# Peptides against a protein of PDB entry 6NYY: the designs that were tried, part 13

Target 1, 212 residues: chain A of PDB entry 6NYY
Amino acid sequence: KHFEQAIERVIGGLEKKTQVLQPEEKKTVAYHEAGHAVAGWYLEHADPLLKVSIIPRGKGLGYAQYLPKEQYLYTKEQLLDRMCMTLGGRVSEEIFFGRITTGAQDDLRKVTQSAYAQIVQFGMNEKVGQISFDLPRQGDMVLEKPYSEATARLIDDEVRILINDAYKRTVALLTEKKADVEKVALLLLEKEVLDKNDMVELLGPRPFAEKS
Target 2, 212 residues: chain A of PDB entry 6NYY as posed
Amino acid sequence: KHFEQAIERVIGGLEKKTQVLQPEEKKTVAYHQAGHAVAGWYLEHADPLLKVSIIPRGKGLGYAQYLPKEQYLYTKEQLLDRMCMTLGGRVSEEIFFGRITTGAQDDLRKVTQSAYAQIVQFGMNEKVGQISFDLPRQGDMVLEKPYSEATARLIDDEVRILINDAYKRTVALLTEKKADVEKVALLLLEKEVLDKNDMVELLGPRPFAEKS

## One batch from the design tools (peptide; made by RFdiffusion4, then SolubleMPNN)

Design b1_p9_6_s1 (from b1_p9_6, 5 letters changed)
Fold by OpenDDE base, seed 2:
Structure b1_p9_6_s1 (fold): chain B 212 residues (1-212), chain A 9 residues (1-9)
Amino acid sequence: as target 1 above (212 residues)
Amino acid sequence: ATSRIAPPP
């Protein structure tokens, strides 16, 4: 208990017991987090889910926590599945509510950063090619880009394509698993916190063996 | 890794 609370405090921040979400917002959070959880459950290269919570902590209204693999090298397939998992909340909102919220802002930031990194740092896009440039960090003088404006436009287009492909993949997955997203969301609304065991009880064992 | 739903800053 104390150790888990300490980890939760480090990851989520202090539990804001004082932030009472309206029932409709709490429902949105539950389905958003269920989207993340289910996407992570059924994507082969996603990190395994440890915990999902709709209890507000720090600046978050809810969160899904994953056990990262101790790896330093990532494949395109791994990065794609991570993008899909990160889009799971936004996609769940679209599927279940026919509307999207501002709640996915941090997720979209992460997806955007990942997509740009794949294209301009890791050389993972065939059209842009095997290039690697440092992305301007926050506070760096926007030095002249080491590539043409035509290349800049190509990068922007390929980033959009990559994100849209990840989005479509996530829509397909969560549409197929729509009933599972619903089950997780409803159980979150009841229990507020789910762990890996709750997910196994609800959905069955994760179909992908944890590579030891 | 954590996914979070957050209010806009």
Scores: peptide ipSAE 0.294, ipTM 0.873, DockQ to the pose 0.764
Fold by OpenDDE base, seed 4:
Structure b1_p9_6_s1 (fold): chain B 212 residues (1-212), chain A 9 residues (1-9)
Amino acid sequence: as target 1 above (212 residues)
Amino acid sequence: ATSRIAPPP
C-alpha cells in the first residue's frame, strides 16, 4: 500500500482534490481508462495493469498504471501492442460515445512518437527500409533532413498506416471485449480506483503469463 | 508506464 502510493505519487502526481469533473466528463474518463485497462489486459505484449483510476492526479483526469517490464529490447509486435494499449482510451470513447475528446492528446503524442521511431530510428518498416535517422528534438536547429522529400512523404504515409493499423486492431479488440470495457468503466464509476485483483474478479485471470 | 487522460493545456 505505501509503496504503491509512493509510486502513484511519482507517476500520477498529487491528487487534485479540487478538480470536480462534471458527471459526463467523469463518465468519459471512466470509459477512457477502462479502454486502456482492457486493452492492456488482452494484449499479449502489453505491460500488466497494476491500477486504474479516475481520480484526477497531477495533470491527468484519470490514469492506467502498468508494471513496466524490465526489458531494453522491444520487438515490432511488442511496440504495436503498446501502441494499441495507448490507443485504448481513444478507441473506448469512440465505441461507447460515438465521439472523441481532447483527453487522448498525450496518448496520441506517445503513439505518434513511437510510430516515427519505429519507422525512422528502428528500421521496422519494410517500405522505408533499414534506416536510422535521428528525430528532430525540440529546439534542435532544423537540420536538413538526411533524406529526400519523397522519403519524407513515404515516412509520413507509413506512420499513418502504422497508427491506423494499431487503431483498427484496438477497435477490433475493444469491440470484441466491449462488455468487459463496460464492466470496468461501471466499476470505476463506483469505486474510482481498481487494482489488478478487481480486474481479475471482473474479467478473470489475465490470459498471458506475467513474466516474473 | 502510465496512460493518462489529460485536460487540454
Scores: peptide ipSAE 0.306, ipTM 0.877, DockQ to the pose 0.801; fails the geometry check
Fold by OpenDDE base, seed 3:
Structure b1_p9_6_s1 (fold): chain B 212 residues (1-212), chain A 9 residues (1-9)
Amino acid sequence: as target 1 above (212 residues)
Amino acid sequence: ATSRIAPPP
């Protein structure tokens, strides 16, 4: 209990008791976070869920917390599943509400950065090939790209394809697991915070053995 | 890693 509360304070910051979300917004947050949680639960290469919360903390209205693996080398498949987990909130909003919100902005940034890195830093795209370039950092003068405009267009197209593939995979998964997303969302609206044990009670054991 | 819903700035 005390250790968990300390971690929560470090990760989430102080509970903003004063941010009373409207019931509809709180519902959106619950389903968004449930989407992340369920995607992470059923994706083999996603990090294990530790906690999910719809209590506003710091700059967040809700969060899902995962235990990262101490990993230095990532496969393309692992990066894809991480992208899918990151898209889980947006996809849940689409599936349950038929509309999307601004809530996924940070998620989409992470997905975009990952997709570009896979293609232009890690050489993981067959069409672009075995290339590695530094991505311009925010605020650095965009030095001349070491490739042609045709290559730039190809990169942009392949990034979109990769993100769309991750999105479609997430839609397929959360559509299959729609009832599980709803169960998690409803329980979040009741308890505001769920841990791994709550998820096991609700969904059963995670299908993938946690590498201890 | 944490996923977070943040209001737009």
Scores: peptide ipSAE 0.283, ipTM 0.869, DockQ to the pose 0.744
Fold by OpenDDE base, seed 5:
Structure b1_p9_6_s1 (fold): chain B 212 residues (1-212), chain A 9 residues (1-9)
Amino acid sequence: as target 1 above (212 residues)
Amino acid sequence: ATSRIAPPP
């Protein structure tokens, strides 16, 4: 209880009971969070969902909370599934509303950072190769790139390809699971908060064994 | 931002 509340305060901040969203915005948040939740449910290497909420907290309008695995090493496949889960909100908005919002800004930032890190820090792209460069930190004047302009263009192209592949994978998944996203979104609009048990009741048991 | 997800590593 106290530990969970502490994590919720760190992730979500304090509940702002005073933020009244318009019904259409609340609906957008519900489908956005349902997209994250369902993507995380059906992606093998995504962290197990603990809680999903559309109650505004701090700077967030909603959140999905996962139980992170204590791991220090990540595979390319794990990073891809994490990217797909992170894109789940944007993809859900596109599928259900035929329009996208600014709500995915932080998600897209995270996906962009992950994609660049995979290519230029972790050496996970075959075309760019087994390289590792420090990414410029926010505020560091990068005076000189340790690679050519041709390599810079290649990196940018491969980042775009990786993000687009993750996006397409997420579109395919959430299109297949469209009815499940709808169920979660509708129940979120009713209950505002769902836990793992609510998700099991809606979707059945998660198809991946919990790594004990 | 509408969602807060665990950051990618």
Scores: peptide ipSAE 0.157, ipTM 0.771, DockQ to the pose 0.153

Design b1_p9_6_s2 (from b1_p9_6, 4 letters changed)
Fold by OpenDDE base, seed 5:
Structure b1_p9_6_s2 (fold): chain B 212 residues (1-212), chain A 9 residues (1-9)
Amino acid sequence: as target 1 above (212 residues)
Amino acid sequence: ASSTIAPPP
């Protein structure tokens, strides 16, 4: 309890008990977070879900919390599944509402950063090749890119391809699991907070063995 | 802990 609350406080900030979302916004948050939760449930390389909440905390309107694996090395496949999980909220909004909101802005930032890092830092793109460049940090003078404008365009194109592939994968997954996303979203609207046990009751056991 | 947060607009 105290440790979990401390983690929740570090991740989400203080619970904003006074922030009353409009019912439509609360519904959007529920489906958004359900998208993250369900994507993480059915992606092999995603971290196990611990908790999903639509109680606003700090700057967040809702959150999905995962148990991180103690790992220092990430595969391309792991990074892709992490991108898909991160896109789960946006994809859920699209599937259920036929419209998207600004709620995914931070998710899209994370996905964008991951995609660029994979291509220009980790050398994980075959077309760009085995390169590793430091991404300009926020506030660093834009040092001249050590590559041509043609390479810059190639990087931009391959980033878009990678993100779009992750997006399409997430759309396929959450479309297949649409009923599961709805179950989670509806239960979130009722309980505001779900744990792993609630997810097991709703969806059955996670299809991937938790690597202990 | 890895968390995904739905930010406010």
Scores: peptide ipSAE 0.225, ipTM 0.856, DockQ to the pose 0.595
Fold by OpenDDE base, seed 2:
Structure b1_p9_6_s2 (fold): chain B 212 residues (1-212), chain A 9 residues (1-9)
Amino acid sequence: as target 1 above (212 residues)
Amino acid sequence: ASSTIAPPP
């Protein structure tokens, strides 16, 4: 309990007990977080889910917490599954509500940053090729891009393709697992917080062995 | 730990 609360405080900030969401917003958050949780459950290279919550903390309305593997090297497949997991909330909103909210803003930022990094830092795109450029950090003078405007357009196009492919993959997955997303969302609305054991009870054991 | 957070608007 105390250790989990400490981790939650570090990740999510202080619990905002005073923030009362409207029932429809709370429902949106529940399905959003259920999308993340279920995507992470059924993606081979996703980090294992530790906790999912719809209790507002810090600047978040809800969150899914994962146990990252202690790794320094990431494969393209791992990065894709992480992108899909990160898109899980947005995709769940689309599938269940036929509308999207601002709730995915941070997720989309992370996905965008990951996609650009894969293409321009890690050389993971065949069309752009084996290149590595430093992305301008916030506050760095935008030095002249070390590539042509044609290359800039190619990068932008390939980033969009990568994100769209991750999005489509996530749509396919969460459509297949739609009933599981709903089960998780409904249980979140009841319990507000689910752990790995709740997920195992609800969905069965995670199909992918946790590398110990 | 990696977390995904649904932010307020």
Scores: peptide ipSAE 0.233, ipTM 0.861, DockQ to the pose 0.605
Fold by OpenDDE base, seed 1:
Structure b1_p9_6_s2 (fold): chain B 212 residues (1-212), chain A 9 residues (1-9)
Amino acid sequence: as target 1 above (212 residues)
Amino acid sequence: ASSTIAPPP
């Protein structure tokens, strides 16, 4: 309890019990977080779900918390599944509502950063090749790019391809698992917080052995 | 890793 609350405070900030979402917004949050949860459940290389919540906190309206592995080396496949999991909320909104919200802005930022890092820091794209450049951080003076404008265009194209592939993979997965997303979303609307055990009851055991 | 729905801007 105290340890979980401490982690929740670090991840989500303080619980905003006074923040009342409109019922339709609360529903949107539930389906969004259910998308993350279900994507993470059925993606082999995603981190295992620990908790999902639609109780507003300092940094968000809801969250899905995963147990990160103490991992220092990431494969391309792992990074793709993490991208898909991160897109799960946006994809769920599209599938269930036929509309998207601003709620995915941080997810899209993370996906964008990951895609660029894979291409220009990790050398994981065959067209761009075995390169590693520092990405400008927010607030860094835009120093001259260590590559040509042609390379910049290639990078931007390959980033869009990578994100689109992750998005399509997530759409396929959550469409296949649409009923599971619905179950999770409905239970979130009832309980506001789900743990791993609730997910096991709804979806069955995670199909991937949790490497402890 | 945690994913969060950001509040409206």
Scores: peptide ipSAE 0.262, ipTM 0.865, DockQ to the pose 0.813
Fold by OpenDDE base, seed 3:
Structure b1_p9_6_s2 (fold): chain B 212 residues (1-212), chain A 9 residues (1-9)
Amino acid sequence: as target 1 above (212 residues)
Amino acid sequence: ASSTIAPPP
């Protein structure tokens, strides 16, 4: 209890009990968070879901919390499944509402940063090759790129391909699991907060063994 | 954590 509340305060800030969402916005948040939760449940290399909430906190209207594995090395497959989990909210909005919202802005920022890092820092793209460059930090003036404009265009194209592949994988998964996303979203609208046990009752045990 | 974020005002 106290530890979970401390993590909730660090991640979300203070509960804004005064922030009244319209019923349609509350519904959009519930399906968005259900998309993250279900994607994380059925992706092998995603972190285990700990909690999902549609109670507004700080700038967040809802959130999904995961228990990260203590690891220093990440595979290409692990990074892809993490991207798919991060896209789960946007994909859920598309599948259920036929429209997208600004709610995925931080998710898309994280996915964009991960895709660029995989290609230009980790050398994980065959076309760009075994290269590693430092990405500009926030506030650093990029004076000169250590590569040609042709290489810059290739990087931008391969980033787009990687993000689109993650998006398509997430669409396929959440379309297959559409009924499970609906169950989680409806229960969120009733309870506002779900834990791992609520997810096991709805979906059955997570199909991947938790490394204890 | 993944979060639905309100746009800046």
Scores: peptide ipSAE 0.273, ipTM 0.858, DockQ to the pose 0.589

Design b1_p9_6_s3 (from b1_p9_6, 5 letters changed)
Fold by OpenDDE base, seed 3:
Structure b1_p9_6_s3 (fold): chain B 212 residues (1-212), chain A 9 residues (1-9)
Amino acid sequence: as target 1 above (212 residues)
Amino acid sequence: MTSRIAPPP
């Protein structure tokens, strides 16, 4: 309890008891976070879920926390599953409400950054090839791109393809697991916070062994 | 790792 609360304070900040969400918004948050949680549960290369919460903290309305693995080398498959988990909230909103919100902005930023890094830094795209360029950081003078406009267009197209593939994979997964997303969302609306044990009771054991 | 739903800044 005390250790978990300390981690929550570091990661989430202080609980904003003053932010009263409307019931519809609280429902959206619950299903969004349930989407992240369930995607992370059923993706082999996703980090294991530690906690999910719909209690507003700091700048967030809700969050899912995962136990990161100490890993220095990532495969394409691992990066894809991380993208899918990150898209889980947006996909859950789409599946359950037939509409999307601004809530996925940070998730989409992370997915976009990952996709560009895979293609232009890690050389993970066959069409673009075995290239590695530094992405301009925010505030760096956009130096001339070390590649042609044709290559720029190719990069943009392949980024879109990669993100769309991750999105489709996440849609397929959360559609298959739709009842599990519903169970998690409803339990979140009741308890506001779920841990790994709550998820095991609700969904059964995670189908992938935690690589300890 | 954390995912978050947040209002726009």
Scores: peptide ipSAE 0.271, ipTM 0.869, DockQ to the pose 0.755
Fold by OpenDDE base, seed 2:
Structure b1_p9_6_s3 (fold): chain B 212 residues (1-212), chain A 9 residues (1-9)
Amino acid sequence: as target 1 above (212 residues)
Amino acid sequence: MTSRIAPPP
């Protein structure tokens, strides 16, 4: 308990007990976080879910926490599943509400950053090729791009393709698992916090063995 | 890793 609370404070910040969401917003948060949780549960290369919460903390209205692997080298497949997991909230909103909210802004930022990194830093795109350039850091003077305008357009197109493919994959997954997303969302609305054991009780064992 | 839903800044 105390250790978990300490981790929660570091990751999520302090509980904002004063932020009372309206029931409809709380429902949106629950389904958003359920989308993340279920995507992470059924994606082979996603990190295993540790905790999911719809209790507002710091700047977040809810969060899904995953057990990070001590991993320094990521495959293209791992990065894709991570993108899908990160899109899980947005996709859940689309599937259940037929509308999207601003809540996915941080997720979309992460997905965008990952997609650009895959293409221009890791050489993971066949059309762009085996290239690696430093992305402008926040606050760096945009020095001249080390590539042509034509290459810039190609990069932008391939980033969109990669993100759209990840999005479609996530839509397919969460559509297949729609009932599981609903179960998680409803249980979140009841308990506000779920752990791995709650997920196992609700969905059964995660279909992918945790690499010990 | 953490995913979150957040209000706009």
Scores: peptide ipSAE 0.279, ipTM 0.871, DockQ to the pose 0.761
Fold by OpenDDE base, seed 5:
Structure b1_p9_6_s3 (fold): chain B 212 residues (1-212), chain A 9 residues (1-9)
Amino acid sequence: as target 1 above (212 residues)
Amino acid sequence: MTSRIAPPP
């Protein structure tokens, strides 16, 4: 109890019981979070969902909480599935509303950072190759890039390809699972908080064995 | 205000 509450405070911040969302915004949040939850449910290398909530907390309108695996090494496939899960909210908005909102800004920031890190820090792109450069931190003087403008363009192109591939993969998944996203969103609008057991009751067992 | 996923470490 105390540990879970501490984690919830760190991840979500303090519950803002006084924040009344307009019904349409609350609906958008529910479908956005349902997109994250369902993407995480059906992606093999995504962390298992613990909790999904549309109760506003701190700076978030909703959140999906996953059980992080204690791992120090990530594969390219794991990073891709994490990108897809992170795009799940944006993709859900597109599929269900035919429009996108600013709600995915932090998600897109994370996806962008992950894509650049994969290409220029982890050497995970075949065209760019086995390179590792430190990305300028926010506030560091942009030191001269240790590569040519041609390499810079190549990096930018490959980042865009990687993000677009993750986006397309997420669109395919959530389109296939559209009915499941709707079920989760509707149940979120009713209960405001779902746990793993609610997801199992709604969707069936997660198709990937939890590595115990 | 944005939805938040627990960040990867």
Scores: peptide ipSAE 0.153, ipTM 0.767, DockQ to the pose 0.135; fails the geometry check
Fold by OpenDDE base, seed 1:
Structure b1_p9_6_s3 (fold): chain B 212 residues (1-212), chain A 9 residues (1-9)
Amino acid sequence: as target 1 above (212 residues)
Amino acid sequence: MTSRIAPPP
């Protein structure tokens, strides 16, 4: 209990019990988080879901928590599935509401950062090639890019391709699993918090072996 | 890792 609460505070911040969402916004949050949860459930290389919540906290209106794997090396496939999982909220909003919200801003930031890192730091793009450059950190003087404007355009194009591919993959997955997203969202609206056991009860066991 | 819906701007 105390340890879990401490982890929750570190990850999510303090519960904002005073932040009352309107019912429609709470519904949006539920489907958004259900999208993350279901995407993570059915993506092989996603981290196992630990908890999903629609209780507002210091850093978000809802969240899905995953148990990080003790790994230091990531494959391109793992990074793609992580991107898809991160897009799950945005995709769920599109599928269920036919509209998108600002709620995915942090997710899109993470996806964007991952895509750029894959292409310009990890050398994971065939067109850009086996290169590795430091990305400017927030607050660093934008040093002159160590590559041409043509290379910059190529990088930008390949980033868009990678993100769009991840997005399409997530759309396909959550469309196939649309009923499962609905089940999770509805149960979230009832219970506000779901754990791994609730997900197993709803969806069955995760189809991928948990790497212990 | 944590996925989340961001607070309103």
Scores: peptide ipSAE 0.278, ipTM 0.877, DockQ to the pose 0.825

Design b1_p9_6_s4 (from b1_p9_6, 5 letters changed)
Fold by OpenDDE base, seed 2:
Structure b1_p9_6_s4 (fold): chain B 212 residues (1-212), chain A 9 residues (1-9)
Amino acid sequence: as target 1 above (212 residues)
Amino acid sequence: GTSTIAPPP
C-alpha cells in the first residue's frame, strides 16, 4: 500500500480529494482510461498495463500506468502501437459518446511529438527520407529550418498521415474490442482503480507474452 | 509510461 501510494504520488501527484467530478465527467474519464487500457492490452508492442485509475490527481483526472520496457531502440512498429495506445482515450470517447473532449490534450501532444520525431529525427518516413534534424526545443530560437518550405509542407503532411493512420488503427481495434472497453469502463466506475489482475479477470490473459 | 486525461485548462 505505501509503496503503491508513493509510486502513484510520483506519477500522478497528490490525490485532489477536493476535486469532485460530475457523474458525466467521471463516466467520460472512465471510458477514456478504458480506451487506453484496452488498446494497451491488445497491441503487441504496447507496454503492459500496470494500473488504471479514475481518481483525480495533480497531473490528471485519470491515468493508465504501464510498465516501460527497458529498451533504448524502438522500431517503427513499436512507435505506432505506442501512438495507438496513446490515442486510445480519444478514440474511446469518439466511439462511445460521439463527441471528443479536451481530456486528450496531453495525449495528442505526445502523439504529435512522436510523429514529428519519427519523420524528422528518426528518418522513418519514406517520402521525407533518411533525414535527421533537431526539433526546435521550447525556448530555442527557431533557427532557420535546415530544409525548404516544400520539405516543411511535406513533413507536415506526412505527420498528419501518420497520426491519422494511427487513429484509424485505434478506431478499428477499439471498435472490435468495444465490449471489452465497456467492461473496463464499468468496472472502473465501480472500483475507481484497476490493476493487471483485474484486467486478467475481466478480459483474460493478455494475448502477448510479457518479455521478461 | 503513463497516459493521463488532462484536467481542464
Scores: peptide ipSAE 0.253, ipTM 0.863, DockQ to the pose 0.821
Fold by OpenDDE base, seed 4:
Structure b1_p9_6_s4 (fold): chain B 212 residues (1-212), chain A 9 residues (1-9)
Amino acid sequence: as target 1 above (212 residues)
Amino acid sequence: GTSTIAPPP
């Protein structure tokens, strides 16, 4: 208990007891986090879910915590599944509410950064090729891009394609698992916090072996 | 890692 709370404080920050969400917003948060949780549950290369919460904390209105893997080398497939997991919240909102919210801003930022990194840093896109450029850091003078405007356009296009592919994959997954997302969301609205055991009770054992 | 729903701006 104390150790988990300490991890929660580090990851989620302090509980913002002062943030009272409207019931409809709380519902949105529940389904958003359920989307992350279920996507992470059924994606092979996603990190295993440890905890999901809709209690607002310093870092967000809700969160899903995953067991961090001590992994330094990622495959394209692993990065894709991580992107899908990250999109799970947005996709869940779309599937269940037919609308999107600002809640996915940080998720989309992460996905965007990952997509650009895959294409321009890791050489993981066949059209762009085996290239590696430094991404402009915030505040660095945009040095002249080491590539043409045509290449810039290609990069932008391929980033969009990659994100859209991840999005479509996530839509397909969460549509298939829609009932599971609903179960998780409803239980979140009841309990506000779910752990791995709750997820196992709801969904059955995770289909993928946890790499210890 | 963590996935979070972002607070309002």
Scores: peptide ipSAE 0.254, ipTM 0.863, DockQ to the pose 0.822
Fold by OpenDDE base, seed 3:
Structure b1_p9_6_s4 (fold): chain B 212 residues (1-212), chain A 9 residues (1-9)
Amino acid sequence: as target 1 above (212 residues)
Amino acid sequence: GTSTIAPPP
């Protein structure tokens, strides 16, 4: 209990008991987090879900916590599944509400950074090729790009294609699993916090063997 | 790793 609370404080900050969400916003948070949870459950290379919460904290209105794998080398397939899991909240909002919110801002930032890194740092795009450039660090003045404007446009186009492919994959998955997203969202609205055992009771065991 | 719903801007 004390250790879990300490981790929750580090990840989410202090519970803002004073932040009263309107019922409709709380519903949006529940379905957003359910989207992340269900995407992570059914994607082979996603990290296992530990906890999902719709209790507002200093850093967010809700969160999903995962157990990271001790891994140093990532494949394209692994990075794609991680992108899909990260898009799960936005996709859930689209499927259930027919509208999108600002709630996915941090998720979209992470997906954008991953897509650029795959193309310009890891050489994972066939059109751009086997190249590796350092991305500008926060606060670094980008003086000159080591490539042409034509290459810059190609990079931007291929980043958009990669993100759109991840988005479409996530839409297909969460549409197939729409009833499971609904079950998780409704239980979140009741309990506010779910763990891995709650997910097993709702969805059955995760279809991928946990590497112990 | 965590996914979060961002607070309002």
Scores: peptide ipSAE 0.243, ipTM 0.862, DockQ to the pose 0.801
Fold by OpenDDE base, seed 5:
Structure b1_p9_6_s4 (fold): chain B 212 residues (1-212), chain A 9 residues (1-9)
Amino acid sequence: as target 1 above (212 residues)
Amino acid sequence: GTSTIAPPP
């Protein structure tokens, strides 16, 4: 309990008991977080879900917590599934509301950063090739890119392709699992917090063996 | 753990 609360505090900040969202916003958050949770549930290389909450904490309106694997090396497939899980909130909003909100801004930032890193740092794109460049850090003088404008355009194009592929994969998944997303969202609106056991009761056992 | 947070607008 204390350790979990400490982790929650580090990740989410202090619970803002006083932030009352409008019912429509609370519903949006519930479906958004349900999208993350369900995407993570059905993606092989996603981390196991620990908790999903629509109780605002710090700057967040809701969150999904996962048990990270103790790993230092990531495959392209793992990074893709992580991107899909991260896109799950946005995709859920699109599927259920036919509109998107600003709620996915941080998710999109993470996805964008991951996509660029895969292409320009990890050499994971065949068209761009086996290259590794340091991305400009926030505040670093934009050093001249060690590549041509043509290469820059190629990188941008391949980043978009990668993100779009992840998005499409997530759309396909959450469309297939639409009823599951709704079950999770509705239960979130009732309980505000779900754990792994709640997810098992709703969805059945996660189809992937937890690598202990 | 990794947490995905829905940020405020």
Scores: peptide ipSAE 0.225, ipTM 0.871, DockQ to the pose 0.598

